# Peptides against a protein of PDB entry 2AUS: the designs that were tried, part 59

Target 1, 323 residues: chain A of PDB entry 2AUS
Amino acid sequence: ADIKREVIVKDDKAETNPKWGFPPDKRPIELHIQYGVINLDKPPGPTSHEVVAWIKRILNLEKAGHGGTLDPKVSGVLPVALERATRVVQALLPAGKEYVALMHLHGDVPEDKIRAVMKEFEGEIIQRPPLRSAVKRRLRTRKVYYIEILEIDGRDVLFRVGVEAGTYIRSLIHHIGLALGVGAHMAELRRTRSGPFKEDETLVTLHDLVDYYHFWKEDGIEEYIRKAIQPMEKAVEHLPKIWIKDSAVAAVAHGANLTVPGIVKLNAGIKKGDLVAIMTLKDELVALGKAMMSTQEMIERSKGIAVDVEKVFMPRDWYPKLW

## One batch from the design tools (peptide; aimed at target 1 H207 D211 H214)

Design b2_p24_6_s1 (made by RFdiffusion4, then SolubleMPNN; its pose is not in this set)
Fold by OpenDDE base, seed 2:
Structure b2_p24_6_s1 (fold): chain B 323 residues (1-323), chain A 24 residues (1-24)
Amino acid sequence: as target 1 above (323 residues)
Amino acid sequence: SEREEEIEKELEEIFEEVREEAEK
């Protein structure tokens, strides 16, 4: 998520009309909510679906969705996309995750051995899906990006772990325990990151949401609820981006594929088949789509379909039709 | 605080409503 992508400018003279669209920082509060994502601190106990239902009730919303399930007992970062932004969760599902886990060992193991064995789990690991998941009982490889041991206290090992989406920390701990020869189980788990969402000043509780909604509805104070909700564009920060001309925005907002002439600037390293975010020059999310060309092809070609548009977020009327 | 208790109660009521809807 933190990889700064190079930006290649294709049209350095492209300007944007300040009267068109609604930049993330300039949305009226109602519109901000309609295109919002909450960085929720999920409490332990409820399911992720129950928590989403509660948020809908608290904020009087018709639709919401979460950026990747947490088990009931797991707390921490749960991105919840609201209303018109609900579908942006598809960008978060494949995103990397970070956890802090407490592993309890079933026997005594020297600290040096714990450290050595846990380091061997950095990289590609073979995981078994949990027995209760309807997910096909196929062994699947998942990437562990890093393991950082925070503390070792006898049989208790506190560690931070960065993982590919759909890595089961419980299974990782089980495999570590097997490799240590004593067995282990997951005592505690907290998710500290989901793609661009992390433990920071944007993390809010359900209690915060109740308070902030009350301040807005009863006291007319919108500041708190505005800060508690991130713009949907936050949910795509980790994706490769393509910025388009004002003249292309309305067409894409109507579901037209992005063609090469519409591109103003783009990130380096886009490959054919990548999920990309189509942005305005004001950093508004227009749509998500599948890259049909590489970055290099999008630079070198004068025509063709650059992005197959899959999900439109921007309303059709934010930008004028210029075709 | 009295406000925290009131919020906890409101959340508990919302949680019960959602549970009752999920059991139907």
Scores: peptide ipSAE 0.022, ipTM 0.483, DockQ to the pose 0.838
OpenDDE base, seeds 1, 3, 4, 5: peptide ipSAE 0.020, 0.014, 0.013, 0.007; ipTM 0.466, 0.404, 0.409, 0.416

Design b2_p24_6_s2 (made by RFdiffusion4, then SolubleMPNN; its pose is not in this set)
Fold by OpenDDE base, seed 5:
Structure b2_p24_6_s2 (fold): chain B 323 residues (1-323), chain A 24 residues (1-24)
Amino acid sequence: as target 1 above (323 residues)
Amino acid sequence: SAREKKIEEELEEIYKEIKEEEEK
């Protein structure tokens, strides 16, 4: 999520009409909710699906979806996309995750050995058992981006870990325990990050949502519920972006593929096959799609399909048809 | 998850096989 992507400008003269669309910061409260994502602090106990059902009940919503399952016992960051934004969760599934975990060792290990062994798990975790070449092929490798030991208290090791999507922290702890020679298990787990969503001032509880909805409906105070809901554009901050001309927005909103002439600016380092966010010049999410060209090809070519549009989010009427 | 459990079971089998080879 923290990868600063260079922005390459293809058309420096492209302007946007301020009367068209609804920028993320200028949506009426009802529209903000329709295109919202909650950074929920999921409590331990309920399933992610039960929590989504509760949010739908609290906020009187027809649709919602979560940005990646947390097990019932696991607490912390659960992005919940609302109503028309529900499908944006697909951008969060491949995103990196961070956890704070408590590992309990089944034997006494010197602190220096704990630190040394855990550091060996930083990087390309080949989920190796310390196994010969044949078993290496069966284990699905996952990246551990970093391991930070927070505290060691005898047999209890508190650590922060950044991982590739679909890394199981329980399995990681089991492997660390085996590498230490004493065994280990996961005592506690909290997710502290899911892509662009982290533990910050935007993190809210189910209780907060009840109160904030009440303040809006009974007292007419929209400030709290507005602050508790992030714009759907937050859920794509970690993706490479392509910004398009106002004249291309309505076509893409109708499900047309993005062609090269519609591009105003784009992030560097897009590869063919990447998931990309198509944005207006006002940073509104139009659609998600698959890049059909690299950044370099999108710069050098005058024509062709740049993005295969997979999912449209923007309503068809926010921008005029200019074709 | 059912998939996590299956991975854990496969790992336990693998570590059992290693231990049995080291005891030989």
Scores: peptide ipSAE 0.023, ipTM 0.610, DockQ to the pose 0.014
OpenDDE base, seeds 1, 2, 3, 4: peptide ipSAE 0.019, 0.016, 0.014, 0.016; ipTM 0.570, 0.534, 0.452, 0.506

Design b2_p24_6_s3 (made by RFdiffusion4, then SolubleMPNN; its pose is not in this set)
Fold by OpenDDE base, seed 4:
Structure b2_p24_6_s3 (fold): chain B 323 residues (1-323), chain A 24 residues (1-24)
Amino acid sequence: as target 1 above (323 residues)
Amino acid sequence: SKREEEIEKELAEIYEEIRREAEE
């Protein structure tokens, strides 16, 4: 579930100047592309890198990056960050993933047993047996958040699975097959979610991008290409956020760390070491950084470094220097 | 590799235990 993070207001009187910045919904089309992320439906066959190269060619871009590799045979949700937004993919790498998988069993297993065994793989997979601490470190234990069986047809099991980043569904299916005692392999795999990106109206194909770019360049119709590209801010929706004063924006955009006085509002539950998004009061992404304080410390303290700024996205001139 | 075989053996033991618990 998209856990709606509670928002704690520190300064209820803070206003933002409507003349400063470029809110995600008000960017000119060229600027929207420069700070864009495509929710691509990756076809089966090509590598994720080949698909990124094709998008760069289609849209005449210098830079792009993807939010987590899909194997060549795997289709579905591949976030592709564009140009100045390219490095926003770092927010998507640790994000949870969802897949629909077809598992083929190597023997006959009663449906009730399939359901019972697959349920045991929900949650922290490897908590039950006391795997020696050395084996836990090597097996890179990954969380399975949920398994939903969609269909069972003899030896074919179609299921939806939500997983922690870096979980190999092929390995999960292999382990389910071992637990069932008959063995199994992955027949088909589609990614249906990558963090905030899912199968919805924003999902587009490579063919859609070709057509939409053509409509813009040849016919002057920007509507389709505008809808096909999401603002980079979508790529950080799953992160805890800190909203800052207009007077703090230019400093952070120059690479200064965020100090506690610059905070207007923030999400609850930030811990020291968390990746956080620094936002303007207009929900523009300024920077990504590492929290140096908890939410509670950011509320209680009057001074200090709240966020170590790791990556700036906002141009230095969108907000004036007010220091 | 010998280490992969050891991991597969430990996993097999774990899965036999899961299988036994699911049959009870």
Scores: peptide ipSAE 0.045, ipTM 0.664, DockQ to the pose 0.011
OpenDDE base, seeds 1, 2, 3, 5: peptide ipSAE 0.029, 0.024, 0.041, 0.024; ipTM 0.583, 0.551, 0.631, 0.595

Design b2_p24_6_s4 (made by RFdiffusion4, then SolubleMPNN; its pose is not in this set)
Fold by OpenDDE base, seed 3:
Structure b2_p24_6_s4 (fold): chain B 323 residues (1-323), chain A 24 residues (1-24)
Amino acid sequence: as target 1 above (323 residues)
Amino acid sequence: SSHEERIRKELEEIREEIEEEEEE
């Protein structure tokens, strides 16, 4: 996620009007909340749906959605998109996840063997969905990007793991236990990352949200609730981006497909079929869509549909119609 | 507000339930 994508400039003379739009850092507090995402520290116990319902009650919201289910007993990073940003969670569902897990072994295994066997689980693994999953029990391949053993204490193994979306850590631990020959189970699990959201200064609890909302409503102090809510643009930081002319923004905000003449700059390495974020020159999210061309085709062609626009986020009136 | 007090109380109850489950 931390790999800076190369930016290719197609139109170096393109300017943006500072009077149009609402950049992420300049939104009034009410507008910031309407286009916000909370990096929630989900407590153990409640479901992800219950936690979303509580956030809606705390912040007096009509709608919200989470960026990928955590099981009731699992704590940690749960992105919750608010109001008009609710649909941005679709950018987070396919994003990689990181966890810290405690694995308990059902027998004694030498530390060197534990380390050797766990290293073999880096890469592509075959998983069976758990019995309780509503997902059809089909064998599926998932990627384990990395395993980092943090501590080994007898039969207890604490480790960090980076995984492809929808990888079941409980199933991974079960398979590690089988490979070790003694069996194992998941004792504890915490999610430490969901795409661009991680354990950092933006992580907040439900208690923090109650207190920060109170400071805003009763004391008129906006600072805390403003810091507790991230702009929706954070939820697309991991996606390839296309930046468009001011003259193209209103058309895309009305649901028109992005054509090649509207492109100012774009990330390298876009392939046909990729999910891309369409941005203004002020780094405002206009829409999500499917790339109909590669980066190279978008540079070389003078016309054609570059992006099939699937989901508009920007209001229609933030930029004028210039067509 | 009466609404915020109710939510605070519900969150305290949830915290107590979590702390009780960690002590078992």
Scores: peptide ipSAE 0.017, ipTM 0.446, DockQ to the pose 0.084
OpenDDE base, seeds 1, 2, 4, 5: peptide ipSAE 0.008, 0.015, 0.000, 0.000; ipTM 0.406, 0.432, 0.354, 0.374

Design b2_p24_7 (made by RFdiffusion4)
Pose (drawn by RFdiffusion4):
Structure b2_p24_7 (pose): chain A 309 residues (1-127, 142-323), chain P 24 residues (1-24)
Amino acid sequence: ADIKREVIVKDDKAETNPKWGFPPDKRPIELHIQYGVINLDKPPGPTSHEVVAWIKRILNLEKAGHGGTLDPKVSGVLPVALERATRVVQALLPAGKEYVALMHLHGDVPEDKIRAVMKEFEGEIIQRKVYYIEILEIDGRDVLFRVGVEAGTYIRSLIHHIGLALGVGAHMAELRRTRSGPFKEDETLVTLHDLVDYYHFWKEDGIEEYIRKAIQPMEKAVEHLPKIWIKDSAVAAVAHGANLTVPGIVKLNAGIKKGDLVAIMTLKDELVALGKAMMSTQEMIERSKGIAVDVEKVFMPRDWYPKLW
Amino acid sequence: SEEREEEILAEADKLIAERKEERE
């Protein structure tokens, strides 16, 4: 998921006018929240659905959604997209996820076999692909390991299968997500307590600094997604519901294939929309016309890059 | 389902009240 993509510039002269839109990290606090995402450290106990409901109440929001469900006892990274950016979690499906898990073996197994068997579970699995498994600690029947997987991979099922392969059987004692696409345990990971307090600092004490840092621009959700940057003049047509045509492309990532989920970005690096690529990168460069992206969801409001009559 | 929604709301309100008190 976190492979740095090469950027190919087709129109080296394209410029963006500051009058329109906002750099993503410079939105007025209200707009920042309307188009924000929270990198939340989900506590064990509540369901992911419940956590989102609490967040809507804390931030007094109308809409919110999480990216990738964590079970009630699972803690860790839970991206929660807010308001207008609620659907941006769709951008996380192609990006991977990473967990630290504690596996309790129901029988004694030599460490040698445990490491050898765990390794064989990398690649494909049926319940999804397992990118990597790294054993952190093996203490008796307890195995602590880090695993990277494709979205929708049930870790409980993976541990159960490892138990079968070892014949002794296995139980997942605990699980914590450490990565969900571009969201990881860094300075943006916040708790529900921080969110409530920072909201009070803002609404009661008038200080926006803390609630601002606790909420990321929605563009964070597409950091690992192939991108197509378009001219200022092309943003309005897309923001108004039109698919993206090739003439509007300024630059794009290499490796885009037909059918890939892509992010359409302004030259300020704001998220305009998510869509499916109808052409490859090379076709987008060589052709002068045609629909480049079948737009599935528009995020940018019509007001930022307006159509003037 | 409606009762559960009320409980979830009550739990969120409780959290907000506890945090307000802790700040005081």

Design b2_p24_7_s1 (made by RFdiffusion4, then SolubleMPNN; from b2_p24_7, 10 letters changed)
Fold by OpenDDE base, seed 4:
Structure b2_p24_7_s1 (fold): chain B 323 residues (1-323), chain A 24 residues (1-24)
Amino acid sequence: as target 1 above (323 residues)
Amino acid sequence: SMAREEEIKRRADELIRKVKEERK
């Protein structure tokens, strides 16, 4: 569930100048692309890196990056951040994932036993990263948030699974098969969610992108390519947010840390060390940073560094320097 | 490798071509 974070207002009188910035819905098409993220339906076959290179070629882009690797054989939701938004993928790497998986059992197991054992895999599991992972092969815990069995057909078990980032579904299925006593393997896998990106009307294919780019460049129709590209702000929807006053925006856009007096409103439940999105009052992403205070400390304190700014996205000139 | 990048570009161009041909 997208945990609706409570919004605490610190300054109820704070206004924003409508002439400053570029709200996500008001960006010219070229600027929208420069700050865009595609919710790509990755086909089976290519690597995530190949698909990113293809998008760059299709859309004539210099830079792009993906929000978390899908194996070549795995299809589905691959967020691809474009140009100036490329580094927003940092927000998506730690985000939860959902998959639909087909597990094939190596023996006959009663349906009731399948259901019972799979339910035991909800919660914390111990995994070892595969050899092909750039991650050090240390044993680690991962959370399985939910397992929903969709269909059982003899030895074939179709299920939806919500997992912590970097959970290996192939390894999960292997362990389920061991627990069932017959063994199992992953027959098919599709990613249906990557943080805020899911299978919805924003999901587009590589073919759609070729089409929509053609309609824009040859026919002058920007509507399709505009809809196919999400604003970079979508890539931070799952993060706790801090909204800042107009007079603080330019400083943060220059790489200054956010201080407590700059905060207009913020989400509840921010902890020290959390990745947070710094937003304007027009819901524009200014920067990502590390919370140096809790929500409570940001409310109670009159001064101090609230956020250590790690990555600026907003151009320096969208808001005036008011200091 | 340079060869891998060229192959990626080739496959992208092939995809673009196929999609353009399917519209005709």
Scores: peptide ipSAE 0.096, ipTM 0.722, DockQ to the pose 0.791
OpenDDE base, seeds 1, 2, 3, 5: peptide ipSAE 0.079, 0.019, 0.022, 0.019; ipTM 0.680, 0.495, 0.597, 0.486

Design b2_p24_7_s2 (made by RFdiffusion4, then SolubleMPNN; from b2_p24_7, 11 letters changed)
Fold by OpenDDE base, seed 1:
Structure b2_p24_7_s2 (fold): chain B 323 residues (1-323), chain A 24 residues (1-24)
Amino acid sequence: as target 1 above (323 residues)
Amino acid sequence: MEERRKRIEEEADRLIEKVREERE
């Protein structure tokens, strides 16, 4: 998420009409909720699906979805996309994740050996999905981006770990324990990051949501509930972006593929097959789609399908039809 | 950190119970 992507300008004369659309910072509270994502601090105990059902009840919503399952006993960052934003969670499923884990060793190991062996688990690891996973139980490679040991107290090892999506921390700890020669198990796990969502001022509890909804509905104070809900555009901050002309927005909002003439600016490093966010010049999310060209091809070509549009978010009426 | 986690857990448990009671 923290990778500053270069922005390449293709059309430096492109302007946007300030009367069209609803920029993320200017949405009325009801519209903000309809296109919102909560950075929820999931408590331990409930399933991610139960928590989503409670949020729907608390906020009187028809639809919601989560940005990647946490086990019942796992707490921390659970992005919950609301109403019309519900399908933005597909952008979060492939996102990198960070955890803080407590590993309990089944024997005594010198601290220097713990540090040395855990460092060897940075990089590519081979994992088998657990029996409870809907994923086929084939061996697969996953990337561990980093391991940071926070504390070692005898047999207890507290560590931070950044991982590729679908890395099983329980299996990682089991393999570390085998490599140490004594065995180990996962005592505690908290997710501290899911793509652009982290432990920051935007992290809210279920209790916070109850109180903030009450303040809005009974006291007329919208400030708290507004701050507790992030715009859906937050959920795509980690994706490469393509910004389009006002004249292309309505066509894409109707489900048309993005063609090269509609592009105003784009991020560097887009590859064919990448998931990309199609944005307005006001940083509104229009759609998610699959890149059919690289960044270089989108610059060099005058025509062709740049993005195969998979999911539209913007309503059809926010921008006029200009075709 | 642990005390805040415990409070969040206790608050969540109370909310879970309240939502369960309202479904019965």
Scores: peptide ipSAE 0.018, ipTM 0.477, DockQ to the pose 0.057
OpenDDE base, seeds 2, 3, 4, 5: peptide ipSAE 0.018, 0.015, 0.015, 0.017; ipTM 0.505, 0.445, 0.403, 0.501

Design b2_p24_7_s3 (made by RFdiffusion4, then SolubleMPNN; from b2_p24_7, 10 letters changed)
Fold by OpenDDE base, seed 3:
Structure b2_p24_7_s3 (fold): chain B 323 residues (1-323), chain A 24 residues (1-24)
Amino acid sequence: as target 1 above (323 residues)
Amino acid sequence: MEEREREIEERAEKLIEETRKERE
């Protein structure tokens, strides 16, 4: 959900040098691509890995990674992180997902019963991963955040569903069909959201990327390819954030853990063990890490390790060493 | 504003060129 996290300020006098770093909106086009994420409309047919390989070919890139596998037949929102941003996908893997699904019932069921039974699947459900899944086949609990029925046409039920990461919509539909007593299967599936990435003006096709790359390389027009690529910071919008002093940035960029004195402001509600994004005062992503303290502990303590830094994104030279 | 934008571009061009050389 787009719930704005509260921001708690620890140091209201902290300033940032405008000559240091590269804010997401101020990156030249080549640097923007190096730290980019595409909100791709994946076509039905290819695997997510094939699509990533095609993007690398189209845009002449060495590295890319996707923010969560879509099955070959599944279309829609596939975040593809580029080059130096490739590992930002670790922030997207655990993110909630939304889908639009077409369920086909194997028998006639009154509409009122369909609506009543589908509403019972909101909340915690028990799933078993399918045989083809790389995930170990064990029973697991998953959250269904919401189910919205869009249309019922006889045996065809079109619905929107918000789910915890790794919820299998095919398995959900199978269980709904069992609960209805007639059985059901998934006819169609589209992913409409993956964390902060959704169906909006930033969604682009593979054809769009071909055209936009051509406009840049042949015609010198960068505006289309610039708009087609989001800054990597978009991929962490859903995470709790900690903003740090300019003097702490270079140390974190060298892989040092974040200590409490480096914190300028932070989101409320951070728990020990949470994945957090470490940001500059210019909203640049420095690193991802594991919170070693709660928000409250980070406010009350004067010293100690606040974040165990797991993955650095920022180059070491964007900010000077001030130690 | 123009001078700051130019300083950002010059620094970015240097970083891009360094990145290119690290890949060759």
Scores: peptide ipSAE 0.333, ipTM 0.852, DockQ to the pose 0.021
OpenDDE base, seeds 1, 2, 4, 5: peptide ipSAE 0.320, 0.019, 0.015, 0.019; ipTM 0.841, 0.436, 0.429, 0.437; seed 1 fails the geometry check

Design b2_p24_7_s4 (made by RFdiffusion4, then SolubleMPNN; from b2_p24_7, 9 letters changed)
Fold by OpenDDE base, seed 5:
Structure b2_p24_7_s4 (fold): chain B 323 residues (1-323), chain A 24 residues (1-24)
Amino acid sequence: as target 1 above (323 residues)
Amino acid sequence: SAAREAEIKARADALIEETKKERE
């Protein structure tokens, strides 16, 4: 479940000018695409990089990036951020993932033993990155949030697994196989979730994108392509948020750090060093940054740098300079 | 490499044309 974060209001009298900015639901189609993220159903076969290149070609885009690599053989949820939103994928890299995996056992194991052993893999596990990984091949701890066995058919075990970012399901299955004493390998893998992106009505194929782009360009029907592209704000839903005054938006959009007086409301549980999304009162993403204070410090203090702004998304002209 | 980028583009174009034919 998406972690519902409590919202603490610091300034209950703060208003926003409806003439400023472009709320996520009110962007013209061209602007919506420029600040969009596709919840792509990646087919098995192509690399994530190839699929991104295909999307750029289909939609006539200059830039795009994906929210975390899927192996060629792995299908499912691949967030693809477009154009001005391309850098928002950085918010998705640390996000939890869910997969449905088919594990094939190399020997016969009683179902009760399979269930018992797989339950023991919930929690902290030690993993070694694969040889092909660009990550230094060091042992590391990763969290398995849950394992749900969906079906057991002899030596084939279909299961859902929620994991910390950068958990290797192939390695997990290998270790489960070792613990069962018979060995195992990953037969199939599908990613069903990447942070806020999941298998839902927003999931689209490459074929859908070709059709929807055609309907827009040739038939003048924008509805399908509009629905196929999510606003970039979707890609930060899982992050702690800080909502700022209209008077602070232009400064942050110019790359200025967020100071405490600019805060209207914020999520509870922000810690120093957390990645946070800076939002307008219209739920527009202004920037990503590093929290320099806790939530408590941002409430109690009257001044100081609350967020070190790292990546600006909002154009500089959406809000006026009020300094 | 430029060759790999050209191949990726060619595959994208093929996918576009295939999808168009399926609509006809």
Scores: peptide ipSAE 0.194, ipTM 0.796, DockQ to the pose 0.849
OpenDDE base, seeds 1, 2, 3, 4: peptide ipSAE 0.176, 0.112, 0.035, 0.045; ipTM 0.786, 0.752, 0.634, 0.660; seeds 3, 4 fail the geometry check

Design b2_p24_8_s1 (made by RFdiffusion4, then SolubleMPNN; its pose is not in this set)
Fold by OpenDDE base, seed 4:
Structure b2_p24_8_s1 (fold): chain B 323 residues (1-323), chain A 24 residues (1-24)
Amino acid sequence: as target 1 above (323 residues)
Amino acid sequence: SEELKKEHEEIKKKLEELERKAAE
């Protein structure tokens, strides 16, 4: 669910200079690519790392990173952050995921029982990470946000599932099969969402990227490659945001922590310890950081460190130093 | 440019092979 976060305004008189920065919609194509994220339709077969390597080759890039591993056989939404935006993937790793899965049952089960049992798997589930995961094989709780059965055809159950990051759908299906008493396995899996990235008009294939890069470099047509790459700000849409004064931007871009006086507006519901996006008044991503205060504390306090800045994205020269 | 074109052609061939294998 796109959590519409309320915006609380602290300074209603704060203006932004239109000459400073590069708003996401006004970046030259080269700069747009440097601060871009591709909503890639990952094909089945290659690893997520192989696909990232191909994107770097296709687009002649030095750096790229993905917003959460898909298994080789799994297709669908793989956000790939480019160049200077590469580290924005840290915002996507903890983001919720949606999948469409085909579960094959190892026996006949009445449809009413399938529906009833699958509904019981909404909520908190206990999972053990697979052996191949770099994650310590400790039992962990994960949230299943929703299960939507799309189709039941005999032993084949097609369903949509929204899950917490790092939920293993294969393990979920195994447990559903055990609960049904007949066993089950995952026949097919496609990721349909990774945080703010979903199956929409922004979804592109590796083939599209090859063609669009060719149209740009050989024919001088930048429109296709521009549309195929989202601004890095897309990758933080799901995060709570703090918008800062123009006078605070350069300091944060130099790696200074955000202090309370720099805040113009902020989302409601920020807790201490939350990952937050620090934005300009033009909705440019300055940095990611850890909230050191709640929203309420940021409103009530006149001074103090609001955000511990962890990763700067904005160049130091986009905004002037005003201190 | 020529090296990049060759790389793109190799990538296209690999993608076509993957698409064919996914359709089987």
Scores: peptide ipSAE 0.246, ipTM 0.834, DockQ to the pose 0.766
OpenDDE base, seeds 1, 2, 3, 5: peptide ipSAE 0.233, 0.234, 0.218, 0.205; ipTM 0.833, 0.832, 0.823, 0.814

